# Peptides against a protein of PDB entry 3EFO, part 150

Target 1, 262 residues: chain A of PDB entry 3EFO
Amino acid sequence: SQLADLYKSCETDALINFFAKSAFKAVLHQPLKVIREILVNQTAHMLACYRKNCASPSAASQLILPDSMKVLPVYMNCLLKNCVLLSRPEISTDERAYQRQLVMTMGVADSQLFFYPQLLPIHTLDVKSTMLPAAVRCSESRLSEEGIFLLANGLHMFLWLGVSSPPELIQGIFNVPSFAHINTDMTLLPEVGNPYSQQLRMIMGIIQQKRPYSMKLTIVKQREQPEMVFRQFLVEDKGLYGGSSYVDFLCCVHKEICQLLN

## One batch from the design tools (peptide; made by RFdiffusion4, then SolubleMPNN)

Design b2_p18_6_s2 (from b2_p18_6, 11 letters changed)
Fold by OpenDDE base, seed 4:
Structure b2_p18_6_s2 (fold): chain B 262 residues (1-262), chain A 18 residues (1-18)
Amino acid sequence: as target 1 above (262 residues)
Amino acid sequence: SSELEEVRQFLLDAMKAS
């Protein structure tokens, strides 16, 4: 059908960009609660419409998403959890205004990365490979105490180190003997010059390429206070300020879809 | 049907805006 073809041609990144800019524009004249509700409703309606009119007949209880929108819910949840759309006193007006303006000027690729960061397990790097490590889902469940992860969202870059991260990698990256010796006040990696360091720097460079903003590097040690900031970028987890986990949000959307179809 | 058209229009708008 024509509608089915339309869904097939849709792209999640474009939709999220549109949703984000629409929502962030609406912030100026609508309550945040209303905006969030509209976003969820629109998401549910789009998906319900597909289920009703485009998907093959199946049990109504099954969540059937168009292929082009299989990851729409996770990105939508990220949007909903953005500080601009959160009504929390802990979030300053200045921060909301800043991020709002940033997103309003972002292209499709930029906004996608902004809402869902890249999280790279760099502790598994093959120094002989020219390929970037495969990103993992932005969740604490994907971290390991033995791991080192690089997170980037186009604006910020974090190097997260597990408490049990390999000393040899620490030595390779920081030229220090142990985790305890890492200076988290640094915003630049030292020029160690070994293959691992070079590979990491290359990866960081690639990530920085074609980004409109220069990403500041923050080194984060697991179980230290700054890790709390880092964890806010693990967007699939439950948000500190009331945002749902991806799983919970998906369930919520599913429930709403079912309600629309009943 | 009206809901269907609204969704269709939304998708079209989103595509144009991208």
Scores: peptide ipSAE 0.221, ipTM 0.833, DockQ to the pose 0.735
Fold by OpenDDE base, seed 2:
Structure b2_p18_6_s2 (fold): chain B 262 residues (1-262), chain A 18 residues (1-18)
Amino acid sequence: as target 1 above (262 residues)
Amino acid sequence: SSELEEVRQFLLDAMKAS
């Protein structure tokens, strides 16, 4: 059908960009609560419409997403949890204004990365490979105390070190003997010169490539205070300021879809 | 239905905006 073709032609990144800019524009004239409700409602309606008119027959209780929108819910949740759409006193007006303006000028690729960061398991790097490590889902459940992860959202870059990170990797990256010796005040990795260091630097360069902003690097040790900031970028988890986990949001959307279909 | 048309229009608008 024509509608089915329309869904197939949709791109989640484009949709999120559109949703974000629309919502962020509306912030100036509408209550945040209303904006959030509209976003959820629109999401549910789009998915319900697909389920009703385009999807193959299936159990009514089953969540069926169009291929083009399989990851739309997770991005939508990220949008809903963005500080611009949160009325929390802990978030300054300046911060909201800053992020709002940033997103309003972002292209599709920029906003996609902004709302859902790349999280790369650096500890799994193959120095012989030219391939980037496969990104993992942005959740604490994907981290490991023995791991080292690089997170980037187009504006910020974090290198997260587990408390049990391999000393050999620490030595390779920082040229220090142990986790305790890592200086988290540095914003640049030392040029150690070994293959692992070079590979990591290359990866960071690739991530930075074609990005409009230079991403500041923050070194984060697990269980240290700055990790709290890092964890806010694990967008599938429950947010610090009341945002839902992806799972909870998905359940919410599912319920609303069911209501629309009944 | 009006709902279907709204969804269709929304999707079209989103695609145009990108």
Scores: peptide ipSAE 0.211, ipTM 0.829, DockQ to the pose 0.739
Fold by OpenDDE base, seed 5:
Formats: sequence, structure tokens, C-alpha cells
Structure b2_p18_6_s2 (fold): chain B 262 residues (1-262), chain A 18 residues (1-18)
Amino acid sequence: as target 1 above (262 residues)
Amino acid sequence: SSELEEVRQFLLDAMKAS
């Protein structure tokens, strides 16, 4: 059907870009609460429409999403949790204005990465491989105390180290004997020169080369104060200043879809 | 962008009609 073809042709990255810009434009003349409600409503209606008109017959209680929109909910939640749409006194007007303007000028690729960062398990790198490691979901549940992860959202880059990170990897990256010796004040990795270090630097370079802005590198040790900032980029988790986890949001959307289908 | 807007409008119309 024409509608089915439409859904098939949709792209989540394009949709989130559209919704983000429309919402961020609306903040100038509409209350934040209303904007958030509209976004949730639109999400539910789009998905309900598919379920009703395009999906195969099934129980109304089942969450059936088109392939093109399977990750739409997570992106929408990220949008809803953005500081521009949050009504919290802890967020300054300047920060809201800054992020609003940034997103308003972002292309599809930029906004996608901005709202949902790349989180790469660096500790799994194969120095003999030319492939980038597969990204994992942006959640604390995907981290490990034994792991080292690189996170990038087009504006910021973080290198997160678990408290039990392998000493050999620490030595390879930082040329220090242990986790305790890592200096988190540095904004550049040392040029150690071994294959692992070179591979990591290459990955970082590839990520940076695709972005219009130079990303500042922040080295983060697990359980240290700066980790709190890093955790804000784990967008599938609950935010510091509110907002649902992805799971909670998905439940909310599902509930609304069910209501529409009744 | 223009294409996306057309898609959105179509979806909205479809949603209203359904």
C-alpha cells in the first residue's frame, strides 16, 4: 500500500532531525510541557497508524514497529531529555540557548550522532583489524569495570576507563603501569607508538574527520567525579535532571499506542 | 527536508483519516 511504502521509506535520522528542529523552534512560543506532549503524541500516533494499517494482524497489546522506525522511540526519548526541552532550574538559559542553536543548524547526520552518541568498546580492539569496533548501546549496563570505552557525540569525546581496566591496555595507551597512574587532566593521548595506541588514535581520527567540530577529549576514570558528566551521555539511562530511561519511555509510548488502538 | 515534510504531511493526513 501507499502508506506501507511511506513507512518503508522513512528514516529515523531524518525524522529525529525534523522533530528536533520543529520542537526547538516551538520553544519560542509554546510551553515546554506542551511541546513534550506533542512529541510523545506524534510518536504514538505514527506508530499506532502503522500498527493499524500496515502491520500484520496481531494482538493490540503487541508493540509492532516498522523496521525504519524501530529505533525511533529511543531517539525521541533522547530529544525529550535534551536540556532545551527540560524545565529544570539547574539548566541555565545560556546552555539552553546554546544547544538550541546548535541543533537548529545540524544536518541529519550531525543530529543523529548528537542525540545518540557512539559508544565503542576499545578494550576489544584487534590491532590487526582495520574495522572499527561495533558500537554498543549507550547505557551503563553495557559498561564493564574491566573495559575501556570511547564515547563521541560529535561535540565531545570521552575515554572511559573501568577501575579494573587491563594494565596492559593502560600501559599501551598511557604508558603508565596502572589505573591509578592515569592523569585525567590531559586532553591528548600520549604518542606511545605501539600498535594498540596507534589503532586507538586512528579510530579517534576517523571519528573526528567526519565531524565539523573539533571534539575535546576527556579522560574519565570510573568512580571519579568527572564520570558524572560522562554518564549524561549514556542516553538510554535516566538523566541527572530528569527524563525517562529508554525502557520507561518505551512503556509510556506503548501505553499510548494501545489507547489509540482501543 | 522538503521530501521529509511531504512524508510528514502524508502521515498526518493518514493518521487523521484512520
Scores: peptide ipSAE 0.107, ipTM 0.734, DockQ to the pose 0.106
Fold by OpenDDE base, seed 1:
Structure b2_p18_6_s2 (fold): chain B 262 residues (1-262), chain A 18 residues (1-18)
Amino acid sequence: as target 1 above (262 residues)
Amino acid sequence: SSELEEVRQFLLDAMKAS
């Protein structure tokens, strides 16, 4: 009963914050390989324990998680894919050190956003509504060539535009006639003053609110070179520097859980 | 809350010991 209560009251975001800080502290005295293995193993053990003691009977092929922990594998994969836990020559020591220090000082809310960015479909905005659009999963599969998306992780903000973005929206946001006319060197949106522009600016303002760091805006056109940087923040996709997709990670964790329960 | 802290401590200890 106590265990069941624990899982019901589990705060995944707090756990991720804990795991991140623990891991980032451990990198100072333990090999990265060991740290990654521990994170995976502990995740599997935790979930296996739940299944053993709390979960209803289910097919072994299905990974059923409590509501409070359903996103744990997602965040854990994001943590594992962070440059601090990766040993790649493409990542500078300074960058790793910087991100390590950032996370070590982050609160629960900040770390949650940092590891799993908010991705908003801007093209779906209702100019007559003040409601924020619902965030979508951070994967390329959720993007649309006809869409415009805003991504923010507390440190960076991106406005991604599909190659077939509506000219009307482009005009409304950038005051230019077409996708080709958008200047990706800009770091600020023009104050066009129409409802679309105002609403987007409002959303950006809301996202920036209560964040300890000022997020610079990067305009990204689909299929242009800067999109590669943007894609690194689609954390559910396969990482460029050795990180797995969420699907692959989930399979790995599931396999380990099954082994623990056999 | 107490149980959660125990889990956290367990994980922390495991990471330190390995």
Scores: peptide ipSAE 0.017, ipTM 0.485, DockQ to the pose 0.110

Design b2_p18_6_s3 (from b2_p18_6, 11 letters changed)
Fold by OpenDDE base, seed 4:
Structure b2_p18_6_s3 (fold): chain B 262 residues (1-262), chain A 18 residues (1-18)
Amino acid sequence: as target 1 above (262 residues)
Amino acid sequence: SSELEEVTKFLLEAMAAS
């Protein structure tokens, strides 16, 4: 059917870009609560429509997503959790205005990365490989106290170090003997010159290239206060300012879909 | 972007009609 073909042709990144800009425009004349409700409703309607008209026969209670929108919910949740759409006093008006302006000018690729960061397990790097490590889901559950992770969203870059991160890697990256010796005030990695350091720098360079903004590097130690800022980018987790986890959001969307279909 | 808007509108219209 024409509708089925439409769903097949949809691109989640493009949809999120569209919804983000639409929502951020609406912020000027609609309450944030209403905007959030509209976004959730639109998500549910899109998915319900597919379930009703395009999906194979199955139980109504089963969540069936079109392939083109497999990750739409997670991105939508990220959008909903963006500070522009949050009415929290902890978020300054200036910050909301700033991010709103940024997103309004973002292309599809930019907004995709902005809403769902890359989280790379740096501790698993093979110095003999030229490939980027596979990104992991942006959740605390994917972190490890023994790990080192690089997070980037096109605007910010974080190097997160677990409290038990390997000393040899710390030495390789920072040229210091231990976790305690890492200076988190630095915004640039030292040029240590070993293969691991070079590879990490290469990865950072690859991430930075083709991005419209220069990403400032923030080094974060696990269990230190700045880690809280880092955690805000673990977008699949429950938000600090009232945003839902991805799992909870997915359940919410599913319930709304069921309501629409019944 | 314009194509995306059209697709989105179509989807929304389709949803409303269903």
Scores: peptide ipSAE 0.068, ipTM 0.745, DockQ to the pose 0.107
Fold by OpenDDE base, seed 3:
Structure b2_p18_6_s3 (fold): chain B 262 residues (1-262), chain A 18 residues (1-18)
Amino acid sequence: as target 1 above (262 residues)
Amino acid sequence: SSELEEVTKFLLEAMAAS
């Protein structure tokens, strides 16, 4: 059917870009609560429509998503949790206005990265490989106390270090003997010059490549206060300011879909 | 990207009509 073809032609990154710009435009004239409700409603309706008209026959309780929208819910949840739509006390009016304007001008690739950061397990780096490590889901469940992770969303870059991160890697990156010696006030990595340091810098360069803004680097040590800021970018987790986890949001959307199909 | 936006708008409109 024509509708089925439309679903096949859609892409989540394009959809989220569309929804983001639409919502951020609406912020000027509609209450945030209403905007969020509209977004959830639209998401549910799109998925319900597919389930009803395009998917193979099955029980209404079964969640069936088009391939083009398999990850739409997680991105939608990220959008709903954004400071523009979900006001947070630590975010100033100017900052919200700034982010709103940024997104309004973002392309598909930029907005995708902005809403769902890239999280790389750099502790698994192969210094002999030119390939980037595979990104992991943006959740605390994917972090490890023994790991070192690089997170980037096009505007910010974080280097997260577990409390038990390998001393040899710490030495390789920071030229200090232990985790305790890492200075988190620095915004630039030292040029240590060893293969691991060079590889990490290369990765950071690749991430920064073709991005419109220079990403400031923040070094974060696990269990220190600044980690709270980092955790806000673990978008699949439950938010501190009323935002749901991805799992909870997916369940919510599923419930609404079922209601629409009844 | 522009084409995808148009498809998305159409899709949303189609869904609203259903």
Scores: peptide ipSAE 0.084, ipTM 0.738, DockQ to the pose 0.106
Fold by OpenDDE base, seed 1:
Structure b2_p18_6_s3 (fold): chain B 262 residues (1-262), chain A 18 residues (1-18)
Amino acid sequence: as target 1 above (262 residues)
Amino acid sequence: SSELEEVTKFLLEAMAAS
């Protein structure tokens, strides 16, 4: 059908870019609450329409998403949790204005990475491979105390180290004997020169390539104060300023879809 | 972008009609 073809032709990254820019434009003349409600409503309607008209018969309780929108709810939740759409006093007007302007000028690829960062398990690097490690979901549940993770969203880059991260990797990356010796004030990794260090640097370089902004590197130790900043980029978790986790948001959307279909 | 907007409008219209 024509409608089914339309859904197949949709791309989540393009949609979220469109929704983000539309919402951020609307901020100038509509209340934030209304904008958020519209976004949720549009999401629910799009998914409900698919469920009703395009999806194969299934249990009404099941959330059936079109392939083109499998991750739309995730990105939509990230958009909803962006500071531009939040009316929290902790967020300065300047910060809102800054991020609004950033997104308004972002292309599809940029906004995709901005709203949903790449989180890479660096501790699993194969020094014999030039391929990037597979990204994991941006949630604390995907971190491990024994792991080392690189996070990037096009504007910021973090190297997160678990409290039990392997000393050999720490030595390989930082040329220090232990976790405790890592200097988190550094913004550049030392050029240790071993294969692991070189591979990590290469990965960081690849991530930085073709990005419009230079990403500052922040070294983060688990359970230290700077980790709080890092955790803000674990976008599937509950937001600092009242934003929902992805799971909670998905439940909300599902409920709204059901209401539309009943 | 233009195509996306058109598809979005269509989807919204379709949803309203459904």
Scores: peptide ipSAE 0.075, ipTM 0.747, DockQ to the pose 0.107
Fold by OpenDDE base, seed 5:
Structure b2_p18_6_s3 (fold): chain B 262 residues (1-262), chain A 18 residues (1-18)
Amino acid sequence: as target 1 above (262 residues)
Amino acid sequence: SSELEEVTKFLLEAMAAS
């Protein structure tokens, strides 16, 4: 059907860009609560329409998403959890204005990365491979104390190190003997010159490539205070200021879809 | 307009604007 073809042609990155800019424009003349409600409603209606008109017959209680929108809910949750749309007093007006301005000028690729960062398990790097490691979901559940992860959202870059990170990798990256010796005040990695260091630098370069802003590198040790900032970018987790986890949001959307279909 | 029509229009608008 024409509608089915329309859904197939949709792309989540394009949709989230549209939703974000529409919402961020609306904040100038509509209450935040109303904007959030509209976004959730629109999401539910789009998905309900697909379920009703395009999806294969199944129980109404089953959540069925078109392939083009399988990750739409997670992006939508990220948008809803953005400081521009949150009514928390802890968020300054200046920060809201700043992020609003940023997103309003972002292209599709930029906004996608902005709302959902890349989180790369660099501890799994094969120095003999030219391929980037597969990104993992932005959740604490995907981190490991033995791991080293690189996170980037187009504006910020973080190198997160687990408390039990392999000493050989620490030596390879920082040229220090242990986790405790890593200086987190550094904004640049040392030029150690070994294959692992070179590979990591290459990856960082690729991530930085074609991004409109130069991402400042922040080195984060697990369980240290700066990790709190890093955790804010684990967008699938529960928000610092009360935003829902992806799982909770998905459940909410699912319930609304069911209500629309019943 | 039906819900189907509204969703269709919205999707088209979103795709065109992005």
Scores: peptide ipSAE 0.153, ipTM 0.803, DockQ to the pose 0.692

Design b2_p18_6_s4 (from b2_p18_6, 8 letters changed)
Fold by OpenDDE base, seed 4:
Structure b2_p18_6_s4 (fold): chain B 262 residues (1-262), chain A 18 residues (1-18)
Amino acid sequence: as target 1 above (262 residues)
Amino acid sequence: SSELEEVRKFLLEAMEAA
């Protein structure tokens, strides 16, 4: 059908960009609660419409998503969890205004990365490979105490180190003997010059390429206070300020879809 | 693109009609 073809032609990143800008524009004249409700409703309606009109007959209880929108819910949840749309007193007006303005000027690729960061397990790097490590889902469940992860969202870059991260990698990256010796006040990695350091720097460079903003590097040690900031970028987890986990959000959307189809 | 916007509009309209 024509509608089915349209769904196939849709791109989640473009949709998220559109929804983000629409929502952030609406912030000026609509309550945040209403905006969030509209976003969830629109998400559910789009998916319900597909289920009703395009999907093959199946059990109503099954979540049937178009291929082009299989990851739409996760990105939508990220949008909903953005500080601009959160009604929390802990979030300053200035921060809201700043991020709102940033997103309003973002292209499709920029907004996608902004809402869903890249999280790279750099502790598994093959120094002989020219390929970037495969990103993992932005969740604490994907972290390990033995791991080192690089997170980037186009604006910020974090290097997260597990408490049990390999000393040899720490030495390779920071030229210090242990985790305890890492200075988290640094915003630049030292020029160590070994293959691992060079590879990491290359990766960081690639990530920075074609980004409109220069990303500041923040070094984060697991179980230290700054880790809380880092964890806010683990967008699939439950948000500190009331945002749902991806799983919970998906369930919510599913429920709403079912309601629309009944 | 303009085409993408048209698709979005169509989808929204379709959702309303469904």
Scores: peptide ipSAE 0.095, ipTM 0.727, DockQ to the pose 0.108
Fold by OpenDDE base, seed 2:
Structure b2_p18_6_s4 (fold): chain B 262 residues (1-262), chain A 18 residues (1-18)
Amino acid sequence: as target 1 above (262 residues)
Amino acid sequence: SSELEEVRKFLLEAMEAA
């Protein structure tokens, strides 16, 4: 059907870009609560429409997502959790305005990365490989105390180090003997010159490639105060300011879909 | 860009009609 073809032609990144800009434009004229409700409603309607008209017969209780929108809910949740759409006093008006303006000028690729960061397990790097490590889902559950992770959202880059990060990797990256010796005030990695350091720098370069903004690097030690900021970029987790986890959001959307289908 | 917007509009309209 024409509708089925339309769903097949949809691209999540494009949809998120569209919804983000639409929502952020609406912020100027509509209450945030209304905007959020509209976004959730639209999400549910899109998925319900697919389920009703395009999906193969299945149990009504089963959440069926079109292939083109398999990750739409997670991105939508990220959008809903963005500070621009949150009416929290802890978030300054300036910050909202800043992020709003940023997103309003973002292309599809930029907004995709902005809303859902790349989280790379750096501790698994193969220095002989030219391939980037596979990204993991942006959740604390994917971190490990023994790991080192690079997170990037197109604007910020974080190098997160577990408290039990391998000393050899710490030495390789920072040229210091232990976790405790890492200086988190640095915004650039030292040029240690070993293969691991070079590989990491290369990866960072690749991530920075074709990005319109130079990402500031922040070194984050697990259990130190700055980690709180880092954790806000673990977008699948529950947000600090009341945003739902992805799982909770998915359940919410599912319920609404069921209501629409009944 | 314009084509994409048209598709989006169509999708939204289709969803509303369904």
Scores: peptide ipSAE 0.083, ipTM 0.715, DockQ to the pose 0.107
Fold by OpenDDE base, seed 5:
Structure b2_p18_6_s4 (fold): chain B 262 residues (1-262), chain A 18 residues (1-18)
Amino acid sequence: as target 1 above (262 residues)
Amino acid sequence: SSELEEVRKFLLEAMEAA
């Protein structure tokens, strides 16, 4: 059907870009609460429409998503949790304005990465491989105390180190004997020169080269103060200033879809 | 792209009709 073809042709990255810009434009003349409600409503309607008209017959209680929109809910939740759409006094007007303007000028690829960062398990790197490691979901549940992770969202880059990160990797990256010796004030990795260091630098370079803005590197030790900032980029988790986890949001959307189908 | 906008419009119309 024509509608089925439409859903098949949809792309989540394009949709989130559209919704983000639409919402951020609406901020100028509509209450934030209304904007958030509209976004949730639109999400539910799109998915309900598919369920009703395009999906195979099944129980109404079953969440059925088109392949093209399988990850739409997580992106929509990220949008809803953006500081521009949050009514929190802790967020300055300047920060809201800044983020709004940034997104308003972003292309599809930029906004996708902005709303959902790449989180790469660096501790699993194969120094003999030329491939980037597979990204993991942006959640604390995917981190490990023994791991080292690189996070990038097109504007910021973080190197997160677990408290039990392997000393050999620490030595390889920082040329220091242990976690305690890592200096988090540095914004550049040392040029140690070993294969692991070179591979990491290459990965960082590849990520940077694809982006229009230079990403500042922040080194983060687990359980230290700067980790709080890092955790804000774990977008599937609950936000510091509010907003649902992905799981909670998905439940909310599912409930609304069910209501529409009844 | 113009094609994307057409898809969006159609999708929105479809949602309203549903």
Scores: peptide ipSAE 0.089, ipTM 0.722, DockQ to the pose 0.107
Fold by OpenDDE base, seed 1:
Structure b2_p18_6_s4 (fold): chain B 262 residues (1-262), chain A 18 residues (1-18)
Amino acid sequence: as target 1 above (262 residues)
Amino acid sequence: SSELEEVRKFLLEAMEAA
């Protein structure tokens, strides 16, 4: 069907870019609550329409997503949790205005990375391989106390270190003997010169490439105060300012879809 | 249905904006 073909031709990154810019434009003349409701409603309607007209027969209780929109809900939740769409006194007007303007000028690739950061398990690096490590889901559940992770969203870059990070890796990256010796005030990694350090620097370089903004590096130790800032970028988790986890949002969307199909 | 047309319109608009 024409509709099925339409869904197949959709791209999540393009959709989220469109939704974001549309919503952020609407902020100028519509209440934030209304905008959020519209976004959820549009998401539910698109998915319900697919379920009704395009999806293979299945139990109504099952959430069936088009392949082109398989990850749309998680991106939509990230959009809904963005400071531009939140009415919290903790968020300054300047910050909202800044982020709004940033997104309004972002291309498809930039907005995708902005809303859903890349989280890379650096501790799994194979120094003999030039391949980038596979990204993991942006959730605390994917972190490990024994691990080291690099997070980037096009604007910020974080190197997160678990409290039990391997001393060998710490030595390789920072040229210090232990976790306790890592200086979190640094914004640049030392040029240690070993293969692991070189590979990490290469990865960071690749991430920075073709990005319109220079990402400053923040070193984050697990359980230290700066980790709280880092955790805000674990977008699948519950937001600090009232945003839902991805799981909760997915349940919400599913419920609304079911209501539309009844 | 009118709902179907709205969804089509929306999807097309989103795709064209990319």
Scores: peptide ipSAE 0.193, ipTM 0.829, DockQ to the pose 0.746

